Peptides against a protein of PDB entry 3KDP. Designs and how they scored, part 99

Target 1, 230 residues: chain A of PDB entry 3KDP
Amino acid sequence: PFLIFIIANIPLPLGTVTILCIDLGTDMVPAISLAYEQAESDIMKRQPRNPKTDKLVNEQLISMAYGQIGMIQALGGFFTYFVILAENGFLPIHLLGLRVNWDDRWINDVEDSYGQQWTYEQRKIVEFTCHTPFFVTIVVVQWADLVICKTRRNSVFQQGMKNKILIFGLFEETALAAFLSYCPGMGVALRMYPLKPTWWFCAFPYSLLIFVYDEVRKLIIRRRPGGWVE

## One batch from the design tools (peptide; made by RFdiffusion4, then SolubleMPNN)

Design b2_p17_5_s2 (from b2_p17_5, 10 letters changed)
Fold by OpenDDE base, seed 2:
Structure b2_p17_5_s2 (fold): chain B 230 residues (1-230), chain A 17 residues (1-17)
Amino acid sequence: as target 1 above (230 residues)
Amino acid sequence: TLDLILEFTLELVKSLL
C-alpha cells in the first residue's frame, strides 16, 4: 500500500494507526493460533529439513507470501479504496499524482472527476473514510490467508477445522475489526471512521480467490510432488 | 499528531528514496 502511495502519488490508502491495528491487533492471535494446528497426516513421511542447505525462509516462501498471496490481499484493499473514492467522485485515473494537492492544507479547490471542488477538510474526511474499509478488507482476506496456512500440502477439507484456537482467532480478529470500525469515538481516537456494512463484502471475492488459488496449488503439489509449484 | 507522524514518515521515506 505505502509503495503505491509513493510511486503513484495517490491519497493515503491506509493510515499508520490502521497498519498498527493489523500488525498488533488482528494478526497476532491468528498467527499464534497456527502453532496449535494439528500436524498434517503425512508429516512423518517427509524428509527432515537440512539446516545447511534448506533455508527456513526460502525464495519459494517469499514468492508465495509476498509475490502471490500478499499481492492478492493488496489488490483487495486497493479495490475497496478505489470503490470508495469513486463513490465520492474521485475516479482511479484522477487520483494519479493528486497526493501533492490533496495533502496541501492551503489548497481548498481540488477538483474531483466531475469538477466538484473539495476543501482540505472534506478531502481528509474522505481519506479517513477509506482507512477503515481498507483495514476491514485486509481482515476479511486474512480469514482466507489464515485458513490456507493451516497446511502446506493437504487440502483444508482433508485437514478440517479442528483447531479451536484458530477458530477463536478468526472470531477475535473479526470482533476487534467490528469494535474498531463501529465503537463511538474511534474516529477521534484512531481516525477510523465508521464504515457502511456493505463494504465488508468488497473483500469476499478476493478472500475466495486466495482460498481457491491455494487449494489448486496444494492439489497440484499432491499430484506432482517435487514440481516447480512446490 | 498522526498527521505529523505521517508527514515525518513521508519525509523520511523521501529522504531515503
Scores: peptide ipSAE 0.000, ipTM 0.269, DockQ to the pose 0.018
Fold by OpenDDE base, seed 3:
Structure b2_p17_5_s2 (fold): chain B 230 residues (1-230), chain A 17 residues (1-17)
Amino acid sequence: as target 1 above (230 residues)
Amino acid sequence: TLDLILEFTLELVKSLL
């Protein structure tokens, strides 16, 4: 989120405090839950990792995490952001370079895509209105990310959902997201304004896309061991 | 306090940009 805010000079998509709520709040319990996952059925057919040559974090893992899944997650968040701003009169193309004028407190006549003028206060309300739905979008796509991370090679349908700690993590992150989104005073404390319940569904196509993409990837790996997709 | 931290962080970010 923040890199695109800088590069494209768009209004801030996600607040820093909201990012901290993701990294320290919603992601921590789910990530820990993966340590309690059952071993894959083929684990004993794999040679032990060589600690001298095999990195824990390899280029393939970085490519998968940041280059594929992380990009789909970011696209989901930005989709929600652009939809909200478009509903408020700011089309995506009009947001490019707008940050400088958007963040200027002395400019009270910033025009939207339809020629409507927006005061600084009105613009900040719209900006903060984007933060909560963006955050919730990330949580919803993280459901899929957590589920696909259960296995490296086996389908989730082969592995099953037996990890009770992972299930607890999914409920915990969702409950925390709901608390942060709807608790009175969060608009002042976190600049997270309450979202319409419909915004929870904006991420569902992306969550499904992540899940389907990884299941297809795992299917290819199972059918063609030693391929470039591994 | 959270608002102050946020404002400080945002100002710091703006100064680095």
Scores: peptide ipSAE 0.000, ipTM 0.277, DockQ to the pose 0.019
Fold by OpenDDE base, seed 1:
Structure b2_p17_5_s2 (fold): chain B 230 residues (1-230), chain A 17 residues (1-17)
Amino acid sequence: as target 1 above (230 residues)
Amino acid sequence: TLDLILEFTLELVKSLL
């Protein structure tokens, strides 16, 4: 999110506070819950990692986490962001390079794609209106991310959902996301304005895509061990 | 404060890019 904000000079899609709420709030309990996950059925049949030659974080893991899953998550967030801005008169093409004028407090006549002028205050309301749905989008795609992280090779259907702490984490992050989105005063305190409940569903296709993508990946790994997909 | 942090972060990232 932040890289595209800089490179494309678009209005800020995800605020610093919302990022902190993800990293310290919604992602912490889920991440800890993975420590309580049951070992995969074949783990004792795998060779131990060689600490001298095998990197714990390898190119395949980076490619999977950042290049694949992270890109799908980012696309989900940006989809929500662009739809909200388009509904408010700012088409995606018009947002390119707009940040400088958007963030200038002294410019109160920034035009949208339809020639409507927006004050600084109005622009910031729209910007902050994007932050909460983007945040919620990330939480929804993190459901899939957490579930796929339960296993490296086995299907989630083979592993099952026996980790009660992980299930609790999914509810906790969702409850926290709802609290941050709808609690009175969060717009002032965290710049997290309330979103329409329908916006929660905007991320579901991307969450499903992540899940299906990883299940297909794991299926390929199980059928063709030692492939480039591992 | 958040705006200042954001501005600082943006300038920092801009300097690193």
Scores: peptide ipSAE 0.000, ipTM 0.286, DockQ to the pose 0.018
Fold by OpenDDE base, seed 5:
Structure b2_p17_5_s2 (fold): chain B 230 residues (1-230), chain A 17 residues (1-17)
Amino acid sequence: as target 1 above (230 residues)
Amino acid sequence: TLDLILEFTLELVKSLL
């Protein structure tokens, strides 16, 4: 999010406080829950890792985590961001280079794609209105990310949803996201304005895409062991 | 605010690299 904010010079898609709420709030309990996951049925058939040659963090893991899944998550967030701004009169092409004028408190006549003028206060309300749905979008795609992390090779359908701590983590992160989004005073305290309930569904196609992508990847690994995808 | 975000991001990137 922040790299695109700098490179494309667009209005801020996700606030710093909101990022901290993801990293310290919604991700901790789900991540810890993976330590309680049952071992895969084939784990004892795999050779032990060589600690001298095999890194714990390899190029394949970096490519999967940051290059593939992380990019799909970012695309989901940006999709929600662009839809909200478009509904408020700012088309994606018009946002390119707009940040400088958008963030200037002395400019009260910033035009949208339809020629409507926006005051600084109105623009900041719209910006902060984007932060909450972007955050909720990340939580919804994290549901899929957490579920796919249950296994390295087996399908989630083979593993099942038996980890009660992981299920608790999914409910906890969702409840926290709802609290941060709808609790009175969060607009002042965290600059997170309440979102329409319909915005929760904007991430669902991307969450499904993550799940399908990883299940297909795991299927390929099971059928063709020793490939570059493993 | 932008300077604070830049500093925080630079520190985060330095911690991840």
Scores: peptide ipSAE 0.000, ipTM 0.338, DockQ to the pose 0.021

Design b2_p17_5_s3 (from b2_p17_5, 10 letters changed)
Fold by OpenDDE base, seed 5:
Structure b2_p17_5_s3 (fold): chain B 230 residues (1-230), chain A 17 residues (1-17)
Amino acid sequence: as target 1 above (230 residues)
Amino acid sequence: TLELILEFIRKKVEELL
């Protein structure tokens, strides 16, 4: 989010406080829950990793985590961001380069795509209105990310959802996201304005895409062991 | 009073970030 903010000079899509709520709030229990996942059925048939030659974090893992799944997550967040701004009169093309005037408190006549003028205060309200839905979008795509992380090779349908701690983690992160989004005073304390319940659904196609993509990847790995996709 | 406390907390968090 921040890289696109600086490169495209768009209004800030995700606040620093919301990033902290993800990294320190919603992601902790889900990440810990993976330690309690049952071993894959083929784990004892695999050779032990050589600690001298085999890296824990290899190029394939980086490509999967940051280059593939992370990009789909980012696209989901930006989709929500652009939809909200478009509903408020700012089309995506109009946002390019707008940041300079957007963040200037002395400019109170920034025009939207329809010629409506926006004061600094009005612009900041709509900016902060984007932060909470972006945050919620990340939480929703993280549901799929957590589920796909249960296994490296086996399908989630083969592994099943037997990890009660993981199920608790999914509930906890969702409850925390709802609390941060809707608790009275969060708009003042965290600049997290309440979102319409409909905004939770904006991430669902991307969450499904992550899940389908990983299941297809795992299917390819099972059919062609030792391939470049592994 | 609650809003003032929350605003104070917000300002402190922003100073730390």
Scores: peptide ipSAE 0.022, ipTM 0.611, DockQ to the pose 0.023
Fold by OpenDDE base, seed 3:
Structure b2_p17_5_s3 (fold): chain B 230 residues (1-230), chain A 17 residues (1-17)
Amino acid sequence: as target 1 above (230 residues)
Amino acid sequence: TLELILEFIRKKVEELL
């Protein structure tokens, strides 16, 4: 989000405090819960990792985490961001290069895509209105990300949802996201303005896409072991 | 007031970041 904010010179899609709420709040318990996952049925058929030669973080893991799943997550967040701004009169093309004028408190006549003028205060309300739905979108796509991380090769349907700590983590991150989104005073404390309940559904197609993509990937790996898809 | 407390907390968090 912050890289695109700089490169495309668009209004800030996600605040720094909101990013910290993701990294330190919603992601912590779910990540810890993976340590309690049951071993895959084929784990004893795999050779032990050589601690001297085999990296814990390899190119395949980086490609999966950042190059594939992370990009789908980012697209989900940006989709929500662009929809909110479009509903407020700012089409995606009009946002390119707008940051300088958007962040200038002395410019009170920034035009939207329809020629409506926006004051600095109005623009900042719209910007902060994007932060909470973007955050919630990330949490919703992380549901799928957490579930797909349960296994390397087996389908989630083969592994099942028996990890009670993981289930607790899904409820905890959702409850925390709801608390941060709707608790009175969060707009003042964290610049997280309350969102319409409908915004929770904007991420669902992307969450489903992540899940389906990973299940298809795992299916290919099971059918063609040692392929480039691993 | 609650708003003043929340604004104070926000400012302190921003100073620490």
Scores: peptide ipSAE 0.022, ipTM 0.605, DockQ to the pose 0.023
Fold by OpenDDE base, seed 2:
Parts: C-alpha cells; sequence; structure tokens
Structure b2_p17_5_s3 (fold): chain B 230 residues (1-230), chain A 17 residues (1-17)
C-alpha cells in the first residue's frame, strides 16, 4: 500500500496507526495460534530439512507470501479504498498525482471528478474514512490467510478446524477490529472513523479467492509432488 | 475535554513514530 502511495502519488490509503493495529493488534493472536496447530497426517513421511542447504524462508515461500497472497490482500484493500473515494466523487484515474495538492493545507479548492471543490478538512475526513475500511478489509482477508496457513499440503477440509486457539484468534481479531472501528473516540484517538457495516462484505470475494487459490495449489502439490508450485 | 485528551495522546504517539 505505501509503495503505491509513493509511486502513484495518491492520497494515503492506510495510515501508520492502522498498520500498527494490524501488526500488533489483530495479527498477533492468530499468528501465535498457528503454533498450536496439529501436524499434518503425512509429516512423518517427509525427510527432515537440511539446515545447511534448505532455507527456512525460501524463494517459493517469499513468492507465495508476498508475490501471491500478499498481492491479493493488497488488491482487496485498494478495491475498498477506490470504491469509497469514488462514492465521494474521486474516481481512480483522478487520484493519480493528487497527493501533493491533497496534503497541502493551504489548497482548499481541490476538485473531484465532478468539479466539486474540497477543503483540506473535508479531504482529510474522506482520507481517514478510507483507513478503517481498508483495515477491516485486511482483517477479513486475514481470516482466509490464517485458515490456509494451517497446512502445507493437506486440504483444510482434511485437516479440519480442531485448533481451538486458532478459532479463538479468529474471533479475537474480529472483535478487536469491531472495537477499533465502532468504539466512541477512536476517530480522535486513532483517526479510525466508523464504517458502514456493508464495508465488511467488500473483502469477502478476495477472502474466497485466497481460499480457493490455496486449495487448488494444495491439490496440485498432492497430485504432482516436487512440482514448481511446491 | 475527553476529545482534547485523546487528541493530545494521538499527537504524542505520532511524534514517537
Amino acid sequence: as target 1 above (230 residues)
Amino acid sequence: TLELILEFIRKKVEELL
């Protein structure tokens, strides 16, 4: 998100505070919960990793985490961002290069895609209105990400949802996201303005995409061990 | 008063980040 903010010079999609709420708030308990996941049924059939040759983090893992799943998550967030700005009169094409004027407090006549002029205060309200839905979108796609991380090869349907700590983590991150989004004073404290309940559903197609993508990937790995997908 | 306190806290947090 921040790279696109710099390269495209668009208004800030996700604030620093919201990033911290993800990294230190919603993602911590879910990530820890994976330590309590049951071993896959075939784990004892695999050869031990060679610590000298086999990196714990390899190119395939980086490609999967950042190049595939992370990109789908980012697309979900940006989709929500662009929809909100479009509903407020700013079409995606109009946002390109707008950051310089957007962030200038002395410019109070920034035009939207329909010729309406926006004051600095109005623009910042719209910007902060994007931060919370972007955050919630990330939480919703993290549901799928956490579930797919339960296994390397087995389907989630084969593994099941037996990890009570993981289930607790899913509820905790959701409850925390709701608290941060709707608790009075969060707009002042964290610049997290309340969002319409409908915004929670904007991420669902992307969560489903992540889930389906990973299940297909795992199916390919099971059918063709040692392929480029592993 | 509460809003002023929260705004103050926010500003201090932002200064630390």
Scores: peptide ipSAE 0.019, ipTM 0.584, DockQ to the pose 0.023
Fold by OpenDDE base, seed 1:
Structure b2_p17_5_s3 (fold): chain B 230 residues (1-230), chain A 17 residues (1-17)
Amino acid sequence: as target 1 above (230 residues)
Amino acid sequence: TLELILEFIRKKVEELL
């Protein structure tokens, strides 16, 4: 998100506070919950990694985490961001290069895509209004990410949802996201303004996409062990 | 008072970030 903010010079899609709320708030308990996941049925049939040759974090894992899943998550967030800005009169094309004028507090006549002028204060309200739904979008796509992380090779349907701590984590992160989004004063404290309930659904296609993508990936791995997808 | 406290916290968080 921040790279696109710099490169495209768009209004800030996700604030630093919201990033911290993701990394330290919503993702902590879910991530810890994976320690309580049942081992895959084939785990004892796998050869141990060679600690001298086999990296814990390999290129495939980086490609999967950052290059594939992370990109889908980012796309989900940006989709939500663009939807909200478009609903407020700022079409995606108009946002390109707008950051300089957007962030200038002395410019109070920034025009939207429809010729409406926006004061600095109004623009910042809209910007911060985007942060919360972007954050929520990340939480919703993290549901899928957490679920797909239950297994390396087996389908989630084979593994099941028996990890009660993981289920608790999903509820906790969702409850925390709702709390941060709707609790009075969060707009002042964290610049997290309340979002319309409908904006939660913006992430659902991407969450489903992540899930389907990983299940297909795992299916390929099961059918073609030792492939480049592994 | 609560808003002032929250604003203060926000400012401090922003200074740390």
Scores: peptide ipSAE 0.021, ipTM 0.614, DockQ to the pose 0.024

Design b2_p17_5_s4 (from b2_p17_5, 10 letters changed)
Fold by OpenDDE base, seed 5:
Structure b2_p17_5_s4 (fold): chain B 230 residues (1-230), chain A 17 residues (1-17)
Amino acid sequence: as target 1 above (230 residues)
Amino acid sequence: TLELILKFVKELVEKLL
């Protein structure tokens, strides 16, 4: 989010407080739950890692986590952001370079794509209205990310959903996201304004895409072991 | 950009304290 905010000079898509709620709030219990996952059925057929040559964090893991899945998650968040701003009169092309005027408290006549003027207060309400749906979008795509992390090679359908701690983590992160989004006073405390329930569904195509992408990847690995995809 | 980051860090610290 911040890299595109800086490079494209767009209004802030996700606040710092909201990022902390992801990193310290919604992601902790799900991440811990993976330690309780059952071993894959083929784990004893794999060679042990060489601790001198094989890094725990390799180029394939970085490419998968940051380059592939992380980019799909970011695209899901930005999709939600652009849709909300477009519904409020700001088309994506009009947002490029707008940040300087958007963040200036002394400019109260910033025009949208339809010639409507927006005060500083109105613009900040719209900006903070984007932060909560972006956050919820990240939580929804993280459901798929957590589920795909259950296995390295086997399909999730082969592994099943037997890890009760992981299921608890999915409910916990969703309940926390709902609490942060809808609890009275969160607009003042966290600058997270309530979102329409329909915004929860905006991330579903991206969550499904992550799941399908990883299942296809794992299918390729099972059919062609030792490939560059592994 | 640096001033903006510093502003956000300052606002965050003020909210946490």
Scores: peptide ipSAE 0.000, ipTM 0.316, DockQ to the pose 0.019
Fold by OpenDDE base, seed 3:
Parts: sequence; C-alpha cells; structure tokens
Structure b2_p17_5_s4 (fold): chain B 230 residues (1-230), chain A 17 residues (1-17)
Amino acid sequence: as target 1 above (230 residues)
Amino acid sequence: TLELILKFVKELVEKLL
C-alpha cells in the first residue's frame, strides 16, 4: 500500500496504525499456529534439508509469497480502496497524482471526477473511511493464505482442518478485525472509521482466487513432480 | 520519499507513545 501511495501519488490507502494491527495483531497467532500443523503424509519420503546448501528462504518461497500470493492480496486491498473512492466521486484515474493536493490542508476546493469540490476535512474523512475496509480485506484474504500454507504439496482436502490452534487463529484474527472495525472510539483512536458490513464481502472473490490458485498449483506439482511450477 | 518516511515514523512514535 505505502509503495503505491508514493509511486502513484494517490491518497493513503492504508494507515500506519492499520498496518501495525495487521503485522502485530491479526498475523501473529495464525503464523504461530502453523508450527502445530500435522506433517504431510509424504514428509518421510523427502530428504532432510541440508543446512549448508539449502536456504530457508529460497527463490521459490519469495516468488510464491511476494510474487504470487502477495500480489493477489494487494490487488484485493486496492480493489476495495478504489471501489470506496469511486463511490465517493473519485474514479481511479483521477486519483493518480492527487496526493499533493489531497494532503494540503490549505486547499479546500479539490474537485472529484464529477466536479464536486471537497474540503480538506471531507477528504480526510473519505481517506480514513478507506483504511478499515482495506484492513478487513487483508484479513479476509489472509484466511485463504493461512489455509494454503498448511501444506506444500498435499491438497487442503487431503490434509484436513485438524489443527485446532490454526482454527483458533482464524477466529482470533476475525474477532480482532471486528473489534477494531466496530468498537466505539476506534475512529478517533486509530483513525479506523466504522465499516459497513457489506465491505467484508468485497474480499471474498480474492480469497477464493488465492485458494483455487494454490490448489491448482499443488495439483500440478503432484501430477508433474520436478516441473517448472515447483 | 524521506519526508514521507519521516511522517510515517513520526505518526508511529506519536501513536506508541
């Protein structure tokens, strides 16, 4: 989010506090829960990692995490952001380069895509209105990310959902996201304005896409061991 | 970019503190 805010000069998509709530709040328990996952059925057929030659973080992991899943997650968040701004009169093309005027407190006549003028205070309300839905979108796509991370090769349907700590993590991150989105005073304290319940559903197509994409990837790996997808 | 990083850090510090 912050890189696109700088490069495209758009209004801030996700606030600093909301980023911290993701990194320190919603992601910690789910990430820890993966340590309690059952071994895949084929693990004893794999050679142990050689600590001298095999990196823990390899090019395949970077490609998967940042190049594939991370891009789909980012697209989901930005989709929600652009929809909210479009509903408030700011079409995506009009947002390019708008940051300078958007963040200037002395400019009170910034026009939207329809010629409506927006005061600084009105613009900041709309900006902060985007932060909570973007945050919730990330949490919803992380449900799929957590589930796909249970296994490297086996389908989730083969592995099953037996990890109670992972299930607890999914409920915890969702409950925390709901608390941060709907607790009175969070708009003042965290600049997270209340979320319309309908915005939770904006992420569902992307969450499903992540899940389907990874299941297809795993299916290809199982059918063609040692292929270019591995 | 530096001003944005500094603004980010400042906002972070103001909220942690």
Scores: peptide ipSAE 0.000, ipTM 0.304, DockQ to the pose 0.019
Fold by OpenDDE base, seed 2:
Structure b2_p17_5_s4 (fold): chain B 230 residues (1-230), chain A 17 residues (1-17)
Amino acid sequence: as target 1 above (230 residues)
Amino acid sequence: TLELILKFVKELVEKLL
């Protein structure tokens, strides 16, 4: 998000407070819950990692985490961001390079894609209106990410949903996201403005895409062990 | 870019303080 904000000079898609709420709030309990996952049925058939030759963070992990899943997550967030701004009169093409004027408090006549002028205060309301839906989009996509992280090779359907701590984590992150989105005063305290309930569904296609993508990946790994997809 | 990073850091500090 921040890299695209710099490169494309668009209005800030995700606020710092919302990033902290993800990293310290919604992601912690789910991440810890993975430590309580049952071992895959074939784990004892795999050789132990050699700590001298096998990197803990390998190219495959980087490719999967940042290059594949992380990109789909980012696309989901940006989709939500662009839809909200488009509903408020700012089409995606018009946002390119707009940041300089958008962030200038002395410019009160920034035009949208339809020629409507926006004051600095109005623009900041719209910007902060994007932060909460972007945050919720990440949480909804994280549901799929957490579920796919249960296993390295086996299907989720083979592993099942027996980890009660992981199930608790899914409810906790969802409840926390709802609390941060709808609790009175969060707009003042965290600059997280209230979210229309319809925005929760904006991420669902991307969550489904992550799940299907990883299940297909795992299916390929099971059929072709030692392949480039592993 | 530097001004943007500085603004981001400043906003971060202003929100954390």
Scores: peptide ipSAE 0.000, ipTM 0.275, DockQ to the pose 0.019
Fold by OpenDDE base, seed 4:
Structure b2_p17_5_s4 (fold): chain B 230 residues (1-230), chain A 17 residues (1-17)
Amino acid sequence: as target 1 above (230 residues)
Amino acid sequence: TLELILKFVKELVEKLL
């Protein structure tokens, strides 16, 4: 989000506070829950990792986590962001280069794509209205990400959902996201304005895409061991 | 308690932003 904010000079899609709520709030318990996952049924058929040659974080893991899944998550967040701004009169093309004027407190006549003028206060309300749905979008795609992280090779359907701590983590992150989104005063405290319940569904196609993509990847790995996708 | 938490969070956010 922040890289695109700088490169494209668009209004800030995700606030610092919302990023902290993800990194320290919603992602922490789910990440810990993976330590309690049951071993894959084929783990005893694999050779132990060589600690001297095999890195814990390898190029394949970085490519998968940041290059593939992370990009799909980012696209989901940006989709929600662009939809909200478009509903408020700002088409995606009009947002390019708008940041400088958007963030200037002295400019109160920033035009949208339809020629409507927006005051600084009105623009900041719209910006902060985007932050909460972007945050919720990340939580919804993290459901799929957490589930796919249960296994490296086996399908989630083969592994099952037996990890009660992981299930608890999914409920915890969802409850925390709902609390931060709908608790009275969060708009003043965290600049997280309440979102319409319909915005939760905007992330579902991307969550499904992540899940399907990873299941297909795992299927390919099972059928062709030692392939480029492994 | 909720108002105190909200006030504390607000003050923290105002210091961090």
Scores: peptide ipSAE 0.000, ipTM 0.312, DockQ to the pose 0.025

